# Peptides against a protein of PDB entry 6CSU: the designs that were tried, part 87

Target 1, 51 residues: chain A of PDB entry 6CSU
Amino acid sequence: GALEELRGQYIKAVKKIKCDMLRYIQESKERAAEMVKAEVLRERQETARKM

## One batch from the design tools (peptide; made by RFdiffusion4, then SolubleMPNN)

Design b2_p26_5_s1 (from b2_p26_5, 12 letters changed)
Fold by OpenDDE base, seed 5:
Structure b2_p26_5_s1 (fold): chain B 51 residues (1-51), chain C 51 residues (1-51), chain A 26 residues (1-26)
Amino acid sequence: as target 1 above (51 residues)
Amino acid sequence: as target 1 above (51 residues)
Amino acid sequence: AEEIIRGTYIELEKIVEEFRKELEES
């Protein structure tokens, strides 16, 4: 019936949000890691310049 | 020092990820809610056509 | 530096878990 269909739609939407969140977290973590690597490189270059 | 700065950069990145995720969740929930509303409307229209 | 990053990663995991809890409340 209509209520079961609506429940199904809701559950499907929630599961999709979960998957999207997990993917976003993974991608964001990768971006954050690259930002840190870039900062480390910058600091090393600055140190080298001062030597 | 360099280690403290790196830690600060990483924490800042994580906090940004948190904020982005909260916003993403909010927007995704809104989209899911609108999708459910649209389905309810469709069902009501279908019922009306059968009367 | 690795230990500092590991600590921050653990904090990130806690944040992720908070988001999972929020999703369950949706």
Scores: peptide ipSAE 0.077, ipTM 0.476, DockQ to the pose 0.060
Fold by OpenDDE base, seed 4:
Structure b2_p26_5_s1 (fold): chain B 51 residues (1-51), chain C 51 residues (1-51), chain A 26 residues (1-26)
Amino acid sequence: as target 1 above (51 residues)
Amino acid sequence: as target 1 above (51 residues)
Amino acid sequence: AEEIIRGTYIELEKIVEEFRKELEES
């Protein structure tokens, strides 16, 4: 009935939220990792330039 | 930041949904119990009438 | 109770949509 359908929609929405948040966390971690990589590369390039 | 605030809003909304659903379930159970009581009373009254 | 739940669902969907927008901007 209508209540079961609504309940199902709530569950679906919650699952969607979970997925969105997990994706955000993952992407955030990836961006952080790339930032670190870029920084390391920059430092290496600076060192090389100074040599 | 904005993302932390949204995350907080998600959590709050989910908690609200949980509370609403639990309340619904409780009220539904109470209504069912009252329905049963009413039915039992009706049957007893019918029996008494037939006697 | 059903109306309350419906209202909460609508609010949740709005939050979901805003979150999607934030993800797109990130």
Scores: peptide ipSAE 0.092, ipTM 0.423, DockQ to the pose 0.094; fails the geometry check
Fold by OpenDDE base, seed 2:
Structure b2_p26_5_s1 (fold): chain B 51 residues (1-51), chain C 51 residues (1-51), chain A 26 residues (1-26)
Amino acid sequence: as target 1 above (51 residues)
Amino acid sequence: as target 1 above (51 residues)
Amino acid sequence: AEEIIRGTYIELEKIVEEFRKELEES
């Protein structure tokens, strides 16, 4: 009935958010790594220019 | 009744997911910022020593 | 991915609201 369908929708949504969060964790790590690489490169250039 | 208890459990789960998500996002931003600061500092030292 | 997660949360809130309606009808 309506209650069983609603329960099914909730379970489906919870599974979806779990998958999305795992993907978010992976993508956030990748973005952090790229940000660090960019900052390190910039810092090398700035330090080199000032010396 | 059983329906009210089930509804209560679902509402509680949704609120927990929201809180966990927001906390994770905030903590990930803080970790990323600290990682960038550490790498920039290290790079300044390395570049300075090599020049 | 953050926006996707927020979207999923909004979907969950809609489901919770439907439960609230079911309780009002009972």
Scores: peptide ipSAE 0.100, ipTM 0.460, DockQ to the pose 0.059
Fold by OpenDDE base, seed 1:
Parts: C-alpha cells; sequence; structure tokens
Structure b2_p26_5_s1 (fold): chain B 51 residues (1-51), chain C 51 residues (1-51), chain A 26 residues (1-26)
C-alpha cells in the first residue's frame, strides 16, 4: 500500500544519505592527507632554508 | 617541536572533518524529512482526488 | 584520525535511528 511505499522510500533515502556520508568522509580524508603532505614539505623547505 | 605541531594540525583538521560530516548529516536529514512530508501531502491529495 | 572518523560513523547511525523513530511516531 501507499504507506509501505512511503516507508520504502524513506529507507531508500536514508541508505542514500549513508552512502553519501561515507563517500564524503573518504574524500575529506584524502584531502586532509594531501594537506598534511603539503605541510610536511613546507616545513622541510623551511628547515632547509634555516640551515 | 615541529612534528608535534604538525600532529596537532592534523588532529585539528580531522576534527573539522567530523564537524562538517555532522552538519552534512543534519542537512541531509532535514532534506529527507521535507521530501517525506511532500510525499505524504501528494498521497493525501491523490486520495482526495479519488474520492 | 581513524578513531575520530569511526566516531562520526557511529553518530551517523544514531541520527538514522532517531530519524526512523520520528517516522514511526508520526
Amino acid sequence: as target 1 above (51 residues)
Amino acid sequence: as target 1 above (51 residues)
Amino acid sequence: AEEIIRGTYIELEKIVEEFRKELEES
């Protein structure tokens, strides 16, 4: 019935949100890793400059 | 030292990601709720049309 | 970092459960 269809749509939407969140976490983690890498390089360059 | 500062910056970045995720979840939940509300209204209108 | 992300995932699951509860109560 209509109520069961609505329930199904809700569950489907929640599952989509979950998937979107997992993807966002992964992408954000990758971006953070790249920023850390860049920072390490910057600090190494700064150290080299002071030597 | 520099390494500890870098570690601190990394942790700070991860905390920011967590906050961003929570915000995204909340916004997505709100959007999902609005879609469900709209669907309920549509179904009620359809029922009324059939009566 | 991984622990923090896992924590975020747990919070997501809680939010999903609360959303389900709200639907059942409506």
Scores: peptide ipSAE 0.110, ipTM 0.481, DockQ to the pose 0.048

Design b2_p26_5_s2 (from b2_p26_5, 13 letters changed)
Fold by OpenDDE base, seed 5:
Structure b2_p26_5_s2 (fold): chain B 51 residues (1-51), chain C 51 residues (1-51), chain A 26 residues (1-26)
Amino acid sequence: as target 1 above (51 residues)
Amino acid sequence: as target 1 above (51 residues)
Amino acid sequence: AEEIIRGTYIELEKIVEEFQKELEEA
């Protein structure tokens, strides 16, 4: 009936949101890791110049 | 020093990601709520047509 | 530093857990 269909749509929407969030977090983690790696490389180069 | 600066950048990045995620979740919840409201309205109209 | 990357991973996992709680409350 109408209630079962609406419940099914709600569950589907929540599952989609969860998947989108997990993907967003994964991509954000990758970007954050690359930013940290770039900064570490910069600092190592700075240290090398001071030797 | 270099470690303090890198830690500061890490904290800033994490805070930005948190804010972006919270905003994304809020917008996703709003979209889900609107979708449910639209479906409820459709079902009420369908019921009215069957009377 | 790998330790900073690991720290970022841990903090992001905590954020995911908070979001999971919000989804369960919906």
Scores: peptide ipSAE 0.083, ipTM 0.451, DockQ to the pose 0.046
Fold by OpenDDE base, seed 4:
Structure b2_p26_5_s2 (fold): chain B 51 residues (1-51), chain C 51 residues (1-51), chain A 26 residues (1-26)
Amino acid sequence: as target 1 above (51 residues)
Amino acid sequence: as target 1 above (51 residues)
Amino acid sequence: AEEIIRGTYIELEKIVEEFQKELEEA
């Protein structure tokens, strides 16, 4: 019935939100790590320029 | 050093994102549940009107 | 500097793992 279908839609929506949040946290982790790597590279280049 | 401080900043940022995401998920679940309840109520009212 | 990056990865992995557990429990 219509109520069962609505329940199914709710469950599907919650699962989608969960997947989107997992993706967001993974991408945030990757971006943070890459920014750290980029900073290390910049520091090394700056150190080399000052030598 | 500057790199250690940057590391700390990114870890802090990720922790904040985690908290914000947990809040978003909880609020999204609550909104979805309320929408389901509202739809059930509307269906019951509509059924009653058609009787 | 590499050890700092490695430490960052380890900490970020722990944060993500904890978040995943919380999502599973939600």
Scores: peptide ipSAE 0.066, ipTM 0.459, DockQ to the pose 0.139
Fold by OpenDDE base, seed 1:
Order: C-alpha cells, then sequence, then structure tokens
Structure b2_p26_5_s2 (fold): chain B 51 residues (1-51), chain C 51 residues (1-51), chain A 26 residues (1-26)
C-alpha cells in the first residue's frame, strides 16, 4: 500500500545518502593525501634552502 | 622534528575532513527531512482525493 | 577514517528515525 511505498522511498533515500557520503569521504581522503604530499615537498624544499 | 610536523599536518587534514563530513551530513539530513515532508503531503493529498 | 564512518552511521540512523516518525504521522 501507500505506506509501504513511502517506507521504500525512505529506505532508498537513506541508501543514496550513504553512497554519497562514502564517495565524499573517499574523494576527501584523496584530496587530503595530495595536500599532505604537497606540504611535505614544500617543507623539504624549505629545509634544503636553509641548509 | 620533521616527522612530528608531518604527523601534525596529517591530523589537521583528518580534522578538516571530519568537519566537512559533518557539515555534509547535516545538509543531507535537512534535505532528507524536506523530502519526507513533501512525500507525506503528497500522500495525504492523494488519500484525500480518493475519499 | 573509521571514526568518520562510524559518525556517518550514527547520523544515518538519526535520519532513519526521522523518517520513521514521519511515517507514524502519515
Amino acid sequence: as target 1 above (51 residues)
Amino acid sequence: as target 1 above (51 residues)
Amino acid sequence: AEEIIRGTYIELEKIVEEFQKELEEA
């Protein structure tokens, strides 16, 4: 019935949100990794300059 | 030292990701709530039409 | 990452609870 259909829609919405969140986390982790890599390189360059 | 600085940068990046995720979750919850309200209203309207 | 995922799970549970409340009011 209508109530079961609504329940199904809610479950579907939750699943979509979960998937979106997982994707966001993954992309954010990748960006963070690149940021750290860039920062490490910068610091090494700065250290080398001071030596 | 350099290792501690790197660790600090990593922790900072992780904290930022966490904050971004929390914000995304909050926004997603708000959107989901509005979606639910809209669906409930739609179902009530359909029920009323059939009565 | 695991902490973040756990946090996400908790928030998703809250969303489900909100949906359940709306279902009861329908």
Scores: peptide ipSAE 0.117, ipTM 0.493, DockQ to the pose 0.041
Fold by OpenDDE base, seed 2:
Structure b2_p26_5_s2 (fold): chain B 51 residues (1-51), chain C 51 residues (1-51), chain A 26 residues (1-26)
Amino acid sequence: as target 1 above (51 residues)
Amino acid sequence: as target 1 above (51 residues)
Amino acid sequence: AEEIIRGTYIELEKIVEEFQKELEEA
């Protein structure tokens, strides 16, 4: 019935949210790592230029 | 009744997921910003020391 | 990524609202 279908949809949506969150966490970590590497490189170059 | 209890459980779960998600996103952004700031500072100091 | 999660949450909220309507009709 309609209630069982909605229950099923809820479970599916919750699972999707979980997957999306895990993906966000993973992608966020990767972006953070890349950002740090890029900033380190830029900072080395900037510091070297000023000295 | 049982049906209303189920509804209550679903609503509670949704609210919890929302809160957890928002908190994680906010904390992740703050940690990422702090990490970049700290790394830039360390890199400046290290580069300066080597020159 | 945050936008994707928000979208999923909105969809879930709609499901909850529909479920509430079914409860009220019962």
Scores: peptide ipSAE 0.080, ipTM 0.430, DockQ to the pose 0.059; fails the geometry check

Design b2_p26_5_s3 (from b2_p26_5, 9 letters changed)
Fold by OpenDDE base, seed 2:
Structure b2_p26_5_s3 (fold): chain B 51 residues (1-51), chain C 51 residues (1-51), chain A 26 residues (1-26)
Amino acid sequence: as target 1 above (51 residues)
Amino acid sequence: as target 1 above (51 residues)
Amino acid sequence: AKEIIEGTYKELEEIVEEFEKLLEES
């Protein structure tokens, strides 16, 4: 019926939200890792300049 | 030192990601709730028209 | 009718709890 159809649509939307969240986590972790790598490189370069 | 600073920056980045995700979850839940409320209202209106 | 919606909200809450756990592990 109409209510079952509505529930199905809502569950589908929730599953989409879950996928979006997992993707966001993955992309955010990748960005964080890149920022850390860049910072490590900068620190190594600064250390080299001070020597 | 530099290593401790990098560790601190990593932890700070992870905390920011956590906050962003919690905000995304909250906003997504609110949007989903509003969609459900709107759909329930539409179904009630359609039911009323068919009576 | 409200029971169907409440069930859907419970499923959403379970997903949210899973994400909060994943965030804590990260």
Scores: peptide ipSAE 0.062, ipTM 0.470, DockQ to the pose 0.086
Fold by OpenDDE base, seed 5:
Structure b2_p26_5_s3 (fold): chain B 51 residues (1-51), chain C 51 residues (1-51), chain A 26 residues (1-26)
Amino acid sequence: as target 1 above (51 residues)
Amino acid sequence: as target 1 above (51 residues)
Amino acid sequence: AKEIIEGTYKELEEIVEEFEKLLEES
């Protein structure tokens, strides 16, 4: 009935939100990792220049 | 030192990501709630037309 | 440093778990 259809729509919406958030965090992790790698590389270059 | 500065940068990045995700989930919940309200309204209008 | 990157991943995973709990109670 109408309530079952509404429940189905709600569950579908929640699942979509979960997928969007998991994708967002994965992309954010990748960006954070690249930022850390870039900073470590800059530090190594700085120490090399000071030697 | 360099390691402490790098740790500070990744903590700052994580906090920013957390804030972005909290805002995203809040907006997603609001959109989901509006979709449910719209569907309930349509159902009530349909039952009214059948009476 | 590998350890810093791994720490970042762990913290983000904890944030995801918190959001999954929020979705479950919704």
Scores: peptide ipSAE 0.061, ipTM 0.458, DockQ to the pose 0.058
Fold by OpenDDE base, seed 1:
Structure b2_p26_5_s3 (fold): chain B 51 residues (1-51), chain C 51 residues (1-51), chain A 26 residues (1-26)
Amino acid sequence: as target 1 above (51 residues)
Amino acid sequence: as target 1 above (51 residues)
Amino acid sequence: AKEIIEGTYKELEEIVEEFEKLLEES
């Protein structure tokens, strides 16, 4: 019935949130790695200028 | 009754998920910032050793 | 990705609101 369908929709939404969070975590890690690499390059350049 | 209790449980779960997601996003930003700072320090040290 | 998660939360919130409405009508 309507109540069972609503419950089913809730469960489906929770599962989607889980998947989205896992994807967000993975993408966040990738972005963080890219930021670190970029910052390392900038730091090397700044250090070189100060020598 | 039992149906009201179920409603309460669903609402509580949704609110918790919201809070967990927001907290994760905030913590992820903080961790990323800390990683960058730590890597900059390491890069400075490595550069200094190579001079 | 943040926006995707927030969007999913809003969808779930709408489901909860419909559940509340159903209870009030019962």
Scores: peptide ipSAE 0.080, ipTM 0.397, DockQ to the pose 0.059
Fold by OpenDDE base, seed 3:
Structure b2_p26_5_s3 (fold): chain B 51 residues (1-51), chain C 51 residues (1-51), chain A 26 residues (1-26)
Amino acid sequence: as target 1 above (51 residues)
Amino acid sequence: as target 1 above (51 residues)
Amino acid sequence: AKEIIEGTYKELEEIVEEFEKLLEES
């Protein structure tokens, strides 16, 4: 019935959120790593210029 | 009754997940910012040493 | 993927709203 269907939809949505959270965490880690690498390279150039 | 309790549980679960995610996102941004700052400082020292 | 999560939150909110309507109609 309608209640069971909504319950099923809720469970599906919760599972989707969990998956999205895990993906977000993974992608955030990857982006952070790339950002750090890029920043390190830029900072190296900046520091060299100021020497 | 049972339906009201189920409703309450669903609402509570949704709110908790939302709060947890918002907190995680905020904390992730803060950690990322601090990590970049720390890496920039370390890279500055490393670059200076290699000059 | 923040936007994806936000979208999922909206979907959950819609489910909750439909559940509330069901409760009112019961």
Scores: peptide ipSAE 0.082, ipTM 0.401, DockQ to the pose 0.060

Design b2_p26_5_s4 (from b2_p26_5, 11 letters changed)
Fold by OpenDDE base, seed 4:
Structure b2_p26_5_s4 (fold): chain B 51 residues (1-51), chain C 51 residues (1-51), chain A 26 residues (1-26)
Amino acid sequence: as target 1 above (51 residues)
Amino acid sequence: as target 1 above (51 residues)
Amino acid sequence: AEEILRGTEKELEEIVKEFQEELRKA
């Protein structure tokens, strides 16, 4: 019935949101890792310049 | 140092995103509950009309 | 520096776990 369809649509929407959010978090982690790598490289280069 | 600051900024940003997402989920659950209640009421009214 | 990155990843993983638990309850 209509109630079961509504419940099904809600569950489907929540699952989609979950997937989108987890993907966003994963992409954010990747971006953060790249920023950290870049910062580490810059710090090493600065240390080398000071030597 | 710069690396520790970057780490702190990243963690702070992720925590903010978590809070926003949890709030969104809670609001979505509330809206879904209201829609379900409204649908149940409509179905009961339709059944009553058919009687 | 690598230890700082590993620490950040660990904290992020805990945040993700908490978020996933809330999603399972929804």
Scores: peptide ipSAE 0.134, ipTM 0.523, DockQ to the pose 0.188
Fold by OpenDDE base, seed 3:
Structure b2_p26_5_s4 (fold): chain B 51 residues (1-51), chain C 51 residues (1-51), chain A 26 residues (1-26)
Amino acid sequence: as target 1 above (51 residues)
Amino acid sequence: as target 1 above (51 residues)
Amino acid sequence: AEEILRGTEKELEEIVKEFQEELRKA
């Protein structure tokens, strides 16, 4: 019936949001890691110049 | 230094997204609950007509 | 440097856990 269909549609939507958010967080973590690595490299080079 | 500032900015952005998403989920749950209640009421009335 | 990254990752993991819990309750 209509109630079961509504419940199914809601659950489907929530699961999609979950997947999208987890993917976003994972990609954000990867980008952050790359930015940190780049900054560390820059700082190491800067420190080397000061020695 | 620049690395600590980068981390701080990233964490601040992620926390903002967290708050926005939690609010969205809460509001979505409330709307879904209201829709389910309305549908249940409609079906009860429909069942009553068939009796 | 790695300590800063580990700290950031830990905070993100806690956010993920909170989202997962809220979605399970929906």
Scores: peptide ipSAE 0.125, ipTM 0.503, DockQ to the pose 0.151
Fold by OpenDDE base, seed 1:
Structure b2_p26_5_s4 (fold): chain B 51 residues (1-51), chain C 51 residues (1-51), chain A 26 residues (1-26)
Amino acid sequence: as target 1 above (51 residues)
Amino acid sequence: as target 1 above (51 residues)
Amino acid sequence: AEEILRGTEKELEEIVKEFQEELRKA
């Protein structure tokens, strides 16, 4: 009945949210890693300049 | 240095996102529970009407 | 530098695990 349909819709929505959040986290991790790599390179370049 | 500061800022941001998502999930669960209760009540009322 | 990045990744993985556990309970 209507209760079972509501339950099904809720479960479906939660699963979608889970997938979206995991994707967001993964993309955020990738961006952070690239940012860190860029900063490390900058610092190494500055160190080399000062030597 | 700048790298450590960047790491700190990133971790802080991720923790905030975590908290926001957990709050969202909790609120969503509460809303879903209330909707289920309301639907159960409606169905019981309809059943009673038909008897 | 690699050590700092590994530390960040470990902390993020812990956050993901906690989030996944909460979703499992939903």
Scores: peptide ipSAE 0.091, ipTM 0.486, DockQ to the pose 0.156
Fold by OpenDDE base, seed 2:
Structure b2_p26_5_s4 (fold): chain B 51 residues (1-51), chain C 51 residues (1-51), chain A 26 residues (1-26)
Amino acid sequence: as target 1 above (51 residues)
Amino acid sequence: as target 1 above (51 residues)
Amino acid sequence: AEEILRGTEKELEEIVKEFQEELRKA
């Protein structure tokens, strides 16, 4: 009935949000990892310059 | 150093996202509950009209 | 109707748990 259809629409929307948020988290983690790699490289280069 | 600061900034950002997500989910649950209550009321009214 | 609401709440709780786990790993 109408109640079940309403529930179904809500669950569908929540599942879409779930997928979007998980993708956002994954992309954010990848960006953070890349930033860390870049920083580590800079630190190594600075250390090499000081030696 | 710079690496620790970057890590700190990332953790801070993740914590903010966590808070925002939990708030959004809570608000979504409240909206869903209210919609269900409204539907139940409508169904009861329709039943009353048919009797 | 109460059963439908309980079912919806259960599904939302599972999604929340998954989000919390992903945030912990981040």
Scores: peptide ipSAE 0.120, ipTM 0.517, DockQ to the pose 0.150

Design b2_p26_6_s1
Fold by OpenDDE base, seed 1:
Structure b2_p26_6_s1 (fold): chain B 51 residues (1-51), chain C 51 residues (1-51), chain A 26 residues (1-26)
Amino acid sequence: as target 1 above (51 residues)
Amino acid sequence: as target 1 above (51 residues)
Amino acid sequence: SELLEKIDEQIKKLEEETQKIVEKYE
């Protein structure tokens, strides 16, 4: 009935949001790692330039 | 009616989840920024140690 | 962010689909 269908739509939305969040977390970790590597490289290049 | 009220409650609940996610994203960005700063500091300290 | 846009889309879908349900059973 109507109540079951409404509940179903709510659960579907929540589960999709959860999946999107999990993906975001994983991708964010990867981006953070790359950002750190890039920053370290820039720092080393700056040091080298000053020599 | 009752169906409209239940619909409203589900939408409200999902919007609350959105707000929680917004907060998480903001806090994650702040943590990432701090992590980068710490890495830069460590790199500089390593360079200084080698001098 | 892309994540927020995705979440907004999920909310929009929920709003639209639940509206259809309400209309179906009213």
Scores: peptide ipSAE 0.459, ipTM 0.809, DockQ to the pose 0.858
Fold by OpenDDE base, seed 2:
Structure b2_p26_6_s1 (fold): chain B 51 residues (1-51), chain C 51 residues (1-51), chain A 26 residues (1-26)
Amino acid sequence: as target 1 above (51 residues)
Amino acid sequence: as target 1 above (51 residues)
Amino acid sequence: SELLEKIDEQIKKLEEETQKIVEKYE
C-alpha cells in the first residue's frame, strides 16, 4: 500500500546517499594523501633552497 | 492527511542527513588543512636536520 | 561539491516519487 511504498522510497534514497558518502570519503582520503605528498615535496625543495 | 505527513517526515529526515554531511565535509576540510600544516612543519625540521 | 549535488538529486527523486505515491492513494 501507500505506506509501504513511501517507506520504500525513503529507504532507497537513504541507501543511495550512504553509498555516495562512502565513495566521497574514500576519494577524499586519496586526494588528501596526494596533497600531503605534494606539499612535502615542495617543502623539501624550498627548505633546501634556503640552506 | 497521514500520507502527506509521513511524506513530509521522510523528506525532513533526508534533508537532515544533508545538513549533517555538510558539517562533516566542513570539519573534514579543517582537519585536512591542519594535517597538511603539521606535515609541512615536520618536513621542514627533518630536511633541515639532514642538511 | 559533487557529493552535495548527488545528495540533492536523491532528495529531488524522493520528493518526486513520494508525491506520485500520495497522489495515487489520496
Scores: peptide ipSAE 0.465, ipTM 0.811, DockQ to the pose 0.842
Fold by OpenDDE base, seed 3:
Structure b2_p26_6_s1 (fold): chain B 51 residues (1-51), chain C 51 residues (1-51), chain A 26 residues (1-26)
Amino acid sequence: as target 1 above (51 residues)
Amino acid sequence: as target 1 above (51 residues)
Amino acid sequence: SELLEKIDEQIKKLEEETQKIVEKYE
């Protein structure tokens, strides 16, 4: 019936959002790690030039 | 009616999830910025010691 | 944000599909 169909659509939307968020978190962590590596390398070069 | 009200509640709940995720993203970016700042400072100290 | 765009699409889909359900049973 209508109630079951409405509930089904809600659950489907929530599950999809959950999956998208989990993927975002994983990708964000990977991007952050790469950003830190790049920043560390740039900082080493800059610090070395100042020494 | 009851169906419209329940639909509204489900949509409201999903929009609340969106808001929670927006907050999470913002807080995560702030934490990441602080971590990068701390890492840069540590790298400056380490590089300076090696020079 | 790619994530927010995806979420907005899910919300839009929920709104559209539930509207069809309400109209079907009204």
Scores: peptide ipSAE 0.463, ipTM 0.811, DockQ to the pose 0.842
Fold by OpenDDE base, seed 4:
Structure b2_p26_6_s1 (fold): chain B 51 residues (1-51), chain C 51 residues (1-51), chain A 26 residues (1-26)
Amino acid sequence: as target 1 above (51 residues)
Amino acid sequence: as target 1 above (51 residues)
Amino acid sequence: SELLEKIDEQIKKLEEETQKIVEKYE
């Protein structure tokens, strides 16, 4: 009935949001790791330049 | 009616999830920035040690 | 944010689909 269908749509939306969030978290972690790696490299290069 | 009210409640709940995600994203960005700063400092300290 | 845009799309879909349900059963 109507109530079950409404509930179903809500659950579907929430599950999709959950999946999107999980993906975001994973991608964010990967981007963060890459940013750190890039920053480390930049710092090393800057150090080398100062030497 | 009851169906409209339930619909409204579901939409409200999902919008609350959105707000929570906004907060998470903001906090995550702040944490990432802090981690980068910490890593930069660590690299500088390591460089200093190697000098 | 891409995530927020995706969430907004999910909200939009929820709004649209639930509206159809309400109209179907009213």
Scores: peptide ipSAE 0.477, ipTM 0.813, DockQ to the pose 0.860

